# Designs tried in a protein design run: peptides against a protein of PDB entry 3NZW. Part 270

Target 1, 212 residues: chain A of PDB entry 3NZW
Amino acid sequence: TTTLAFRFQGGIIVAVDSRATAGNWVASQTVKKVIEINPFLLGTMAGGAADCQFWETWLGSQCRLHELREKERISVAAASKILSNLVYQYKGAGLSMGTMICGYTRKEGPTIYYVDSDGTRLKGDIFCVGSGQTFAYGVLDSNYKWDLSVEDALYLGKRSILAAAHRDAYSGGSVNLYHVTEDGWIYHGNHDVGELFWKVKEEEGSFNNVIG
Target 2, 222 residues: chain B of PDB entry 3NZW
Amino acid sequence: QFNPYGDNGGTILGIAGEDFAVLAGDTRNITDYSINSRYEPKVFDCGDNIVMSANGFAADGDALVKRFKNSVKWYHFDHNDKKLSINSAARNIQHLLYGKRFFPYYVHTIIAGLDEDGKGAVYSFDPVGSYEREQCRAGGAAASLIMPFLDNQVNFKNQYEPGTNGKVKKPLKYLSVEEVIKLVRDSFTSATERHIQVGDGLEILIVTKDGVRKEFYELKRD

## One batch from the design tools (peptide; made by RFdiffusion4, then SolubleMPNN)

Design b2_p28_8_s4 (from b2_p28_8, 15 letters changed)
Fold by OpenDDE base, seed 3:
Structure b2_p28_8_s4 (fold): chain B 212 residues (1-212), chain C 222 residues (1-222), chain A 28 residues (1-28)
Amino acid sequence: as target 1 above (212 residues)
Amino acid sequence: as target 2 above (222 residues)
Amino acid sequence: SELEKIAELEKLYEEASADNPSLRRWEL
């Protein structure tokens, strides 16, 4: 898996691959690694598929309950804390989760929290999470700046996942791309790596290690 | 030694069509190299036009199916005989599986039916309850043999239009029920030839708006 | 001891499913 999220002047970009594996077996190329918790809040999945899918879905329910009780959307800080507290209760039991909770509230603005099954909870501007994270960082860090246009930021997110899909055997399938603003998240499509690779190679003159 | 994770072999296969879905399984039950039964059905009609199979350790599979059937029953009691949708069934099965996260059912689960729009639906589950809706899925002993075949024949992977120099992919299209049945039969006959844990008989459950139909075919008994 | 039992079962599961990817947990 490779997931990433970063803040920039235009909000948050979230990009993820779609491969699931079972050892050397490619279990699926079409897994949804982003959960849409509400129109303003996303969760990303890395690690055990069931652990992430189950508990992030559970988190969605908790967030909805908060909204019903408090008559206000839950903060990104509070949502991430709920998940962090939950996984901490299972510390040592073998849960495998590397998640990012990304969203927008009027109080917080665009916000990203990293939460993992070790109980780590971090607020930050840039995270890459998964087996391909270092490959994604290589591209992302080299091109990131706060003042990116929305178009450039979307491309950078997509391009970073593509780099990881190219080098990490456990990442691939397609890129799912999101842009989060004060108006909520916007889905920017599913981009098959098999097609995207050749397009990017031609347009950039990159990936010259591969002969077309 | 304590070994709770036995494998009774067999193979299952789900394919979704436009307005139908198919879930098939062989009827061989085996332990190691010994055939326990040549006819032990593992694909079940669970009501509400949902068919289910949980392949792996048969005792776990049977337990899971029984729990799900019970869940359907209680759903009717609690919701005035409302039909359980296939997506709700999938969520329920996730909870059943994940409820044993730390001592999992040793099974690969597939369900098939129609979604709320009348479209064919297949859901696949890992042993601890992650699930995905797909057009096709193979599970069990010969899954590694069949799945790439389904990628090619259902999803038309690596197929291109003739005369395009490999630049135009074959377009996706739904298969007819007859085409799907042919693919299922070819899959199982081929798997039977190469895997000792697959054989004896093939049961195919076909789900349409009119209900569940069952077909049976003989496989090699080697 | 509960955690040890869980770890033991996990090991047994991995060993049992090593040759059958259909029975392995999906990883992302």
Scores: peptide ipSAE 0.571, ipTM 0.907, DockQ to the pose 0.914; fails the geometry check
Fold by OpenDDE base, seed 4:
Structure b2_p28_8_s4 (fold): chain B 212 residues (1-212), chain C 222 residues (1-222), chain A 28 residues (1-28)
Amino acid sequence: as target 1 above (212 residues)
Amino acid sequence: as target 2 above (222 residues)
Amino acid sequence: SELEKIAELEKLYEEASADNPSLRRWEL
């Protein structure tokens, strides 16, 4: 898996691959590694598929309950804390989760929290999570600027996942791309890695380690 | 020695069509190298036009299917005989599986039916309850042999339009029920030739708006 | 302890499913 999220002047970009594995077996190329918790809040998945899918879905229910009880959308801080507290209760039991909770509230603005099954909870501007994270960081960090245009930021997110898909055997399939703004998240499509690779190679003159 | 993770072999296969779905399984039940039964069905009609198979350790599979059937029953009691949708069934099965997250059912689960729009639906589950809706899925002993074949023949992976120099993919299209049955039969006959845990018989459950139909075919008994 | 029991079962599961991808947990 490779997931990433970063803040920039235009909000948040979230990009993820779609491969699931079972050892050296590619279990699926089409897994949804982003949960749409509400129109303003996303969760990303890395680690155990069932752990992430089950508990992030549960988190969605908790966020909805908050909205119903408090008559206000839950904050990104509070949502991430609920998840963090939950996984901490299971510490040592063998849950495997590397998640990012990304969203927007009027109070917080665009916000990203990293939460993992070790009990770590971090607020930050840039995270790459998964087996391909170092490959994604290599591209993302080298091109990241706060002042990126929305177009450039979307491309950078997509391009970083592509780099990871190219080098990490456990990442691939497609890139799912999101842009989070004050008006909520916007889905920017599913991009097949095979097609995207050749397009990017041609347009950039990159990936010269592969002969076309 | 405590060994809760037996394997009774066999293979299962689900394929969704436009207005139908199929779930197929061989009827061989085996432990190690000993055939326990040549006809032990592992694909079940669970009611509400949902068919289910949980392949792996047969006792776990039977337990899971029984629990799901009970869930369907209780759903009817609680909701005035409302039909359980396939997506709701999938969520329910996730909870059944994840409820044993730390002592999992040793099974690969597939269900098939029609979604609320009348489209064919196949859902597959890992042993602890992650699930995905797909057009096709193979599970069990010969899954690794069959799944790549399904990628090619159902999802048209690595197929391109002639004369396009590999630049235009073959367009996705739904297969007819006859085409799907042929693919299922070819998959299982091929798997039987290469895997000792697959054989004896093939049972196919076909789900349409008219209900569940069963077909049976002989496989090699070696 | 409960955690030790869980760890033991996890080990048994990993050993049993080592050669059967269909019975492995999906990893992301």
Scores: peptide ipSAE 0.577, ipTM 0.911, DockQ to the pose 0.919; fails the geometry check
Fold by OpenDDE base, seed 5:
Structure b2_p28_8_s4 (fold): chain B 212 residues (1-212), chain C 222 residues (1-222), chain A 28 residues (1-28)
Amino acid sequence: as target 1 above (212 residues)
Amino acid sequence: as target 2 above (222 residues)
Amino acid sequence: SELEKIAELEKLYEEASADNPSLRRWEL
């Protein structure tokens, strides 16, 4: 898996691959590693598929309950804390989760929290999470600027996942791309790696390690 | 000496069509190299036009199916005989599986039916309840043999339009029920040839708006 | 302890499913 999220002047970019594995078996190429918790809040998935899917769905329910009880949307800080507290209760039981909770509230603005099954909860501007995270960081860090245009930021997110998909055997399938703003998240499509690779190679003159 | 994770072999697969879905499984039940039964069905009609199979350790599979059937029953009691939708069924099964997250049912689960728009639906589950809706999925002993075949023949992976220099993919389209049945039969006959845990019989459950139909075919009994 | 028992079961599961990817948990 490779997931990433970063803040920039235009909000948040979230990009993820779609491969699931069972050892050396590619279990799926089409897994949705982003959960749309509400129109303003996303969760990303890395680690155990069931652990992430189950508890992030549960988190969505908790966020909805908050909205119903408090008559306002839950903060990104509170949502991430709920998840963090939950996984901490299971510490040592073998949950495997590397998640990013990304969203917007008027109070917080665009916000990203990293939450993992070790109980770590971190607020930050840039995270890459998964077996391909270092490959994604290599591209992302080299090109990241706060002042990126929305177009450039979207491309950078997509391009970073592509780099990881190229080098990490456990990442691949497609890139799912999101842009989060004050008006909520916008889905920017599913980009098959098999097609995207050749397109990017041609347009950039990159990936010259591959002769094609 | 404690070994809770037995494997009774067999293979299952699901394929969704436009307005139908199929879930098929062989009828061989085996432990190691000993055939326990040549006819032990593992694909079940669970009501509400939902068919289900949980392949792996047969006792776990049966327990899971029984629990799901019970869930369907209680759903009717609690919701004035409302039909359980396939997506709600999938969520329910996730909870059944994840409820045993730390001592999992040793099974690969597939369900098939129609979604609320009347389109064919196949959902597959890992042993602890992650699930995905797909056009096709193979599970069980010969899944590694069949799944690549389904990728190629259902989702047209690695197929391109002739004369396009590999630049135009074969367009996706739904398969007819006849085409799907043929693919299922070819999958299982081929799997039977190459895997000792697959054989004896093939039972196919076809779900349409009119209900569940069953077909049976003989497989090699060696 | 319960955690030790869970760890034991996890080990047994990994050993049992080593040759059958259909019975392995999906990892992202």
Scores: peptide ipSAE 0.563, ipTM 0.900, DockQ to the pose 0.914; fails the geometry check
Fold by OpenDDE base, seed 1:
Structure b2_p28_8_s4 (fold): chain B 212 residues (1-212), chain C 222 residues (1-222), chain A 28 residues (1-28)
Amino acid sequence: as target 1 above (212 residues)
Amino acid sequence: as target 2 above (222 residues)
Amino acid sequence: SELEKIAELEKLYEEASADNPSLRRWEL
């Protein structure tokens, strides 16, 4: 898996691959590794598919309950804390989760929290999470600027996942791309890695290690 | 030595069509190299036009299917005999599986039916309850042999339009029920030839708007 | 302890499913 999220002047970019594996077996090329918790809040998945899918869905229910009780959308900080507290209760039981909770509230603005099954909870501007994270960081860190245009930021997110999919055997399938703003998240499509690779290679003159 | 994770072999296969879905399984039950039964059905009609199979350790599979059938019954009691949708069934099964996250049912689960729009639907589950809706899925002993075949024949992977130098993919299209049944039969026939845990008989459950029908075919009994 | 029992079962599960990818948990 390779997931990433970063803050910039235009909000948050979230990009993820779609491969699931079972050892050396490619279990699926079409897994949704982003959960749409509400129109303003996203969760990303890395680690155990069932652990992530089950608990992030549960998190969605907790966020909805908060909204019903408090008559206000839950903060990104509070949502991530709920998940962090939950996984900490299971510490040592073998849960495997590397998640990012990304969202926008009026109080917080665009916000990203990293939460993992070890109980780590970190607020930050840039995170790459998964077996391909180092490959994604290589591209993302080299080209990241706060002042990126929305178009350039979307491309950078997509391009970083592509780099990871190229080098990490456990990442691939497609890139799912999101842009989070004050008005909520916007889905920017599913991009097949095979098609995207050749397009990027042609346009950039990159990936010269592969002979087309 | 305590070993709770036995494998009774067999193979299951689900394919979704436009307005139908199929779930098929062989009828061989085996432990190691000893055939326990040549006719032990593992695909079940669970009501509400939902068919289910949980392949792996047979006792776990049977237990899971029974729990799901009970869940369907309770759903009717609680919701004025409302039909359980396939997507709701999938969520229910996730909870059944994940409820045993720390001592899992040792099974690969597939369900098939129609979605709320009347389109064919197949959902597959890992042993602890992650699930995905797909057009096709193979599970069990010969899944590694069949799944690549399904990728090619159902999802048209690695197929391109002639004369395009591999630039234009073969367009996705739904298969007819006859085409799907043929693919299922060919898959199991081929798997039987190459895998000792597959054989004896093939049971296919076909779900349409008119209900569930069953077909049975003989497989090689070697 | 309960955690030790869980760890033991996880080990047994991994060993049992090593040869059957259909019975492995999906990883992302």
Scores: peptide ipSAE 0.581, ipTM 0.913, DockQ to the pose 0.914; fails the geometry check

## One batch from the design tools (peptide; made by RFdiffusion4, then SolubleMPNN)

Design b2_p29_1_s1 (from b2_p29_1, 18 letters changed)
Fold by OpenDDE base, seed 3:
Structure b2_p29_1_s1 (fold): chain B 212 residues (1-212), chain C 222 residues (1-222), chain A 29 residues (1-29)
Amino acid sequence: as target 1 above (212 residues)
Amino acid sequence: as target 2 above (222 residues)
Amino acid sequence: SRELRLAVWSHMLPRRVFERYRALLDAEE
């Protein structure tokens, strides 16, 4: 698995691969590793898919309850704290979660929190999470700028996942790409890794070690 | 060391069409190398145009299906006989599975039906309740054999048209009911020839707006 | 576009929830 999220002038880019593995087998190439918590919040999934999916969906319900009570959107900070508190209650129980909670509120601006099953909660600008995270960081950190255009940012997210998919056997399938804005998230499609690889190789001259 | 889980073999296959869905399973039940039954249905009509199969350890599968059927009844009771939607059913099953997160049902669960728009829907679950809506999913013993075959025959990729920023989905070429049934039959025939845990009979449940139809085909009885 | 988002949300959310989020979106504009 490789998931990433980063903040930039245009909001947040979220990009994830879609490969699921069972041991040495590819169980699926089309797993959705982004949970649409609500129209304004995204959660990413690394680790146990069921743990992430169940609790991030649960988080959505908690966020809705908050909004009903307070008559305003929940902050990304508060949403991530709810999840963090929950997983902390299960500390030692065997949950496996590496999650990024991404959203954009007027008060906070574009905001990313990393939350994992070890009880870690971090606010940050850039996170890559999963077995392919190092490969993604290699591309992302090298090309990241706050002032990226939306187009360039989307490409960078996609390209970073591609790098991980190429090198990490546990990552692949396709890239699901999201742009989070003040008005909510926008899905920017599913991009097949194979097709993307050849396109990028041709356009950038990258991956020269692969003879097609 | 006591192993509470068995493997009763078999294979299940779900395929979503445009306005229908199919869930199929062989009828062989096996323990190790001994055939327990040549006709043990594993695909069930659960009401509200939802069909379900939980393949793996048969005892767990049966228990899960029964619990879901009960959930459907309770849903009707609580909601003035409102039809349970397929997406709500999926969420319900997730809760059933995840409720046993630390002692999971040892099954691969697939449900099929129609979504709220009348489109075919297939949902696949892991043993602990992670689920996704898919166009096609095989589960069980011969899943690894069948899935590549299906991938070659049907493009189930949720692809968007380039340049539309994910706004326009590529038109899915849906197979007809007849084509899907043929594909299912071919898949199971092939699986039966290659895998000892698959065989005897094939039961196909077809969900349309008119209800659930069942078809039965004989497989090899080796 | 706002319209496209609303369309997507309408498919994802129960009607009551959708209406709430629509209202929240409107309040933020």
Scores: peptide ipSAE 0.021, ipTM 0.717, DockQ to the pose 0.012; fails the geometry check
Fold by OpenDDE base, seed 5:
Structure b2_p29_1_s1 (fold): chain B 212 residues (1-212), chain C 222 residues (1-222), chain A 29 residues (1-29)
Amino acid sequence: as target 1 above (212 residues)
Amino acid sequence: as target 2 above (222 residues)
Amino acid sequence: SRELRLAVWSHMLPRRVFERYRALLDAEE
């Protein structure tokens, strides 16, 4: 698995691969590793799919309850704290979660929190999470700028996942790409890794170690 | 690692069409190399135009299906006989599965039906309740043999063109019910020839706006 | 855009949920 999120002048880019593995076997190439918590919040999934999906969906319910009660959108900070508190209650029980809660509120601006099942909660500008995270960081950190255009940012997210998919056997399938804005998230499609690889190789001259 | 596909054998297959869905399963029940039954249905009509199968450890599968059927009844009771939607059914099944997160049902679960727009829907679950809506899914002993074939024959609808915010979908070619039935039959025939845990009979449940119909085909008995 | 977002939400969400989020979005304007 490789998931990433980064904030920039245009909001947040979220990009994830879609491969599921069982040992040395590819179990699926089409797993959705982004949970659409609500129209304004995204959660990413690394680790146990059921744990992430169940509790991030639960988080959505809690966020809705908050909004109904308080008559305002929940902050990304508060949403991530709810999840963090929940996983803390299950510390040592065997949950496996590495998640990023991403949103854009008027009060906070573009905001990303990393939350894992070990009880870690971190606010940051850039996170890559999963077995391919190092490969994603290699591309992302090298090209990251706050002033990226939306187009360049989307490409950078996609390209970073591609790098991980190329090097990490546990990552691949396709790239699901999101742009989070003040008005909510925008889905920017599913991009097959194989097709993307050859396109990028041709256009950028990258991946010269592979002969087609 | 847990393998839910080896306990009682068999294979299940779900495919969503444009305005229909199918869920199919062989009728062989086996333990190791011993055939327990040549006709043990594993695909069930659960009401509200929802069909369900849980393949793997048969006892767990039966228990899960029974619990879901009961959930449907209670849903009707609580909601004045309102029809349970396929997406709500999926959520319900997730709760049933995840409720046993640390003592899981050893099954691969697939449900099929129509979504609220009348479009075919297939949902697939892991043993602990993670699920996704898919265009097709095979489960069980011969799933690894069938899925690559399906991937080449069935288009997936949950893909959008970049930058369109879900407005423009990638091109989708829908299969007719007859084409899907043929595809299912061919898949199971091939599976039967390659895998000892698949055979005897094939039961296909077809869901349309008019309800659920069943078709039965014989498979090899060797 | 706001209009595009609302159009997507109207398709993706149950009506009751859509109306709620539309109201919240409007309150932030």
Scores: peptide ipSAE 0.005, ipTM 0.682, DockQ to the pose 0.012; fails the geometry check
Fold by OpenDDE base, seed 4:
Structure b2_p29_1_s1 (fold): chain B 212 residues (1-212), chain C 222 residues (1-222), chain A 29 residues (1-29)
Amino acid sequence: as target 1 above (212 residues)
Amino acid sequence: as target 2 above (222 residues)
Amino acid sequence: SRELRLAVWSHMLPRRVFERYRALLDAEE
């Protein structure tokens, strides 16, 4: 798995691969590793798929309850704290979660929290999470700028996942790409890694170690 | 240490068509190398045009299916006999599975039906309740043998248009019911030849707008 | 067989769960 999220002038880019593995086997190439918590919040999934899917969906319900009660959108900080508190209650029970809660509120601006099952909750600008995270960081960090255009940011997210998919056997399938704005998240499609690889290789001259 | 879980073998296969879905399973029930039954159906009509199979530890599978069937009944009771949608069914099953997160049902669960648009739908679950909607999924003993075949035949993965140097994928095309049934039969026949836990009989449940149809085919008897 | 069980579970279980299960099976052996 490789998931990433980063803040930039245009909001947040979220990009994830879609490969699921069981041991040495590819179980699926089409796993949705982004949970649309609500129209304004995204959660990413790394680790145990069931844990992430179940609890991030639960989080969505909690966020909805908050909005109904307070008549205001929940903050990303509060949403991530709800999840963090929950996983903390199950600390040591064997949950496996590495999630990023991403949103854009007027009060907070674009905001990313990393939350994992070890009880870690971090606010940050850039996170890559999963077995391919190092590969993603390699591309992302090298090209990251706050002032990226939306187009460039989307491409960077996609390209970073591609790098991970190329090097990490546990990552691949396709790239699901999101742009989070103040008005909510926008899905920017599913991009097949194979097709993307050849396109990028042709356009950038990257991956020269692959003779195709 | 007491292991409460067994493996009763078998294989299940779900395929979503355009306006239909198929869920198939062999009828062999085995413990280790001993055949418990040559005809033990593991694919069930759960009502509301939803078919379900939970393959692995048969006792867990049966329990899960039973709980789901009960859930369907309760849903009708609570919602004035409203039909349970396939997506709602999937969510319900997730809750059933995850409710035992720390003592899981050791099964691979697949359900099939029609979505709200009348399109074929297949949902696959891990033992703890993660699920995905897919075009096809094999589960159980021979899943690893069947899935690559399905990917090629149903999803046309790694199939390219001739003359495109691998740059253009073949478009996804829905298979007819007859083609899917043939594919299922071929898959299970192949699996039976390669895996001792698969065989005896094949039951196929076909879900259409008209309801659930059952077909049975004989497999190799070891 | 252990191998068959592991093969089946490797396809059914999330990797981390599978690894734990594998470890438990290894410890029994």
Scores: peptide ipSAE 0.000, ipTM 0.703, DockQ to the pose 0.573; fails the geometry check
Fold by OpenDDE base, seed 1:
Structure b2_p29_1_s1 (fold): chain B 212 residues (1-212), chain C 222 residues (1-222), chain A 29 residues (1-29)
Amino acid sequence: as target 1 above (212 residues)
Amino acid sequence: as target 2 above (222 residues)
Amino acid sequence: SRELRLAVWSHMLPRRVFERYRALLDAEE
């Protein structure tokens, strides 16, 4: 798995691969590793798919309740804290979660929180999470700028996941790409890793160790 | 040493068509190398045009299906006999599975039906309730044999347009009911010949707007 | 365990739905 999110002048880019190797039970190249919590919040999933999917969906319900009760959108900080508090209650029970909660509120601006099942909650500008995170960081960190255009930022997110998919056996399939703005998230499609690989290789001259 | 789980073998297969879906399973039930039954259905009509199978440890599968059926009844009671949608059913099953997160049902669960737009839908679950809507999924003993074939035949994975040097994939094409049934039969026939835990009979439940119909085919008994 | 299942359900489910699932759990015992 490789998931990433980063803040830039245009909001937040979220990009994830779609490969899941779950032994003999479920193996897929098309897993949705972004959970649309609501139209304004995204959650990513790494680790246990069931844990992430179950609790981030639950988080969506909590966020909706907040909106109904408080008559305003929940902050990204509050949403991530709800999840963090929940996993803390199950600390030591064996949950496996590495998630990023991403959103854009008027008060906070573009905001990313990393939350995991070990009790860690971090606010930050750039996160890569999963077995391929190091490979993604290699591309992302070297090319990241706050002033990226939306187009360049989207490409950078996609390209970073591609790098991870190329090197990490547990990452691949396709890239799901999102742009988070104050008006909500925008889905920017599913990009097959194989097709993307050859395109990038041709255009950039990358991956010269692969012949074909 | 104690193992609370058994493996009763078998294989299940779900395929979504354009306006239909199928869920199929063999009828062999086995423990170790001993056949318990040559006809033990494992695919069930759960009402509301939803079919379900949970393959693996049969006792867990039966329990899960029973609980889901009961859940359907309660849904009708609470919602003035409103039809349970396939997506809501999937969420419900997730709750059932994740409720045993730390002592899970050792089953691979697949449901099939029609979505709210009348399109074929297949949902696949891991033992603890993660789920995904897919075009097709095989589960159980012969899943590893069948899935690569399905990826090619249903999902058109690794198929490319001629003259594109393997760069352009063929577009997805919907299969007819007849084509899907044939594909299922061929898959299980092949599986039976190569895996000892699959065989005897094949039941296919076909879901359309008109309801659920069942078909039965014999498989090899060896 | 029963207690663990109930804990999970209580977090996730509205009271009405929770009661139904609890009933299902009770029927298994």
Scores: peptide ipSAE 0.000, ipTM 0.689, DockQ to the pose 0.031

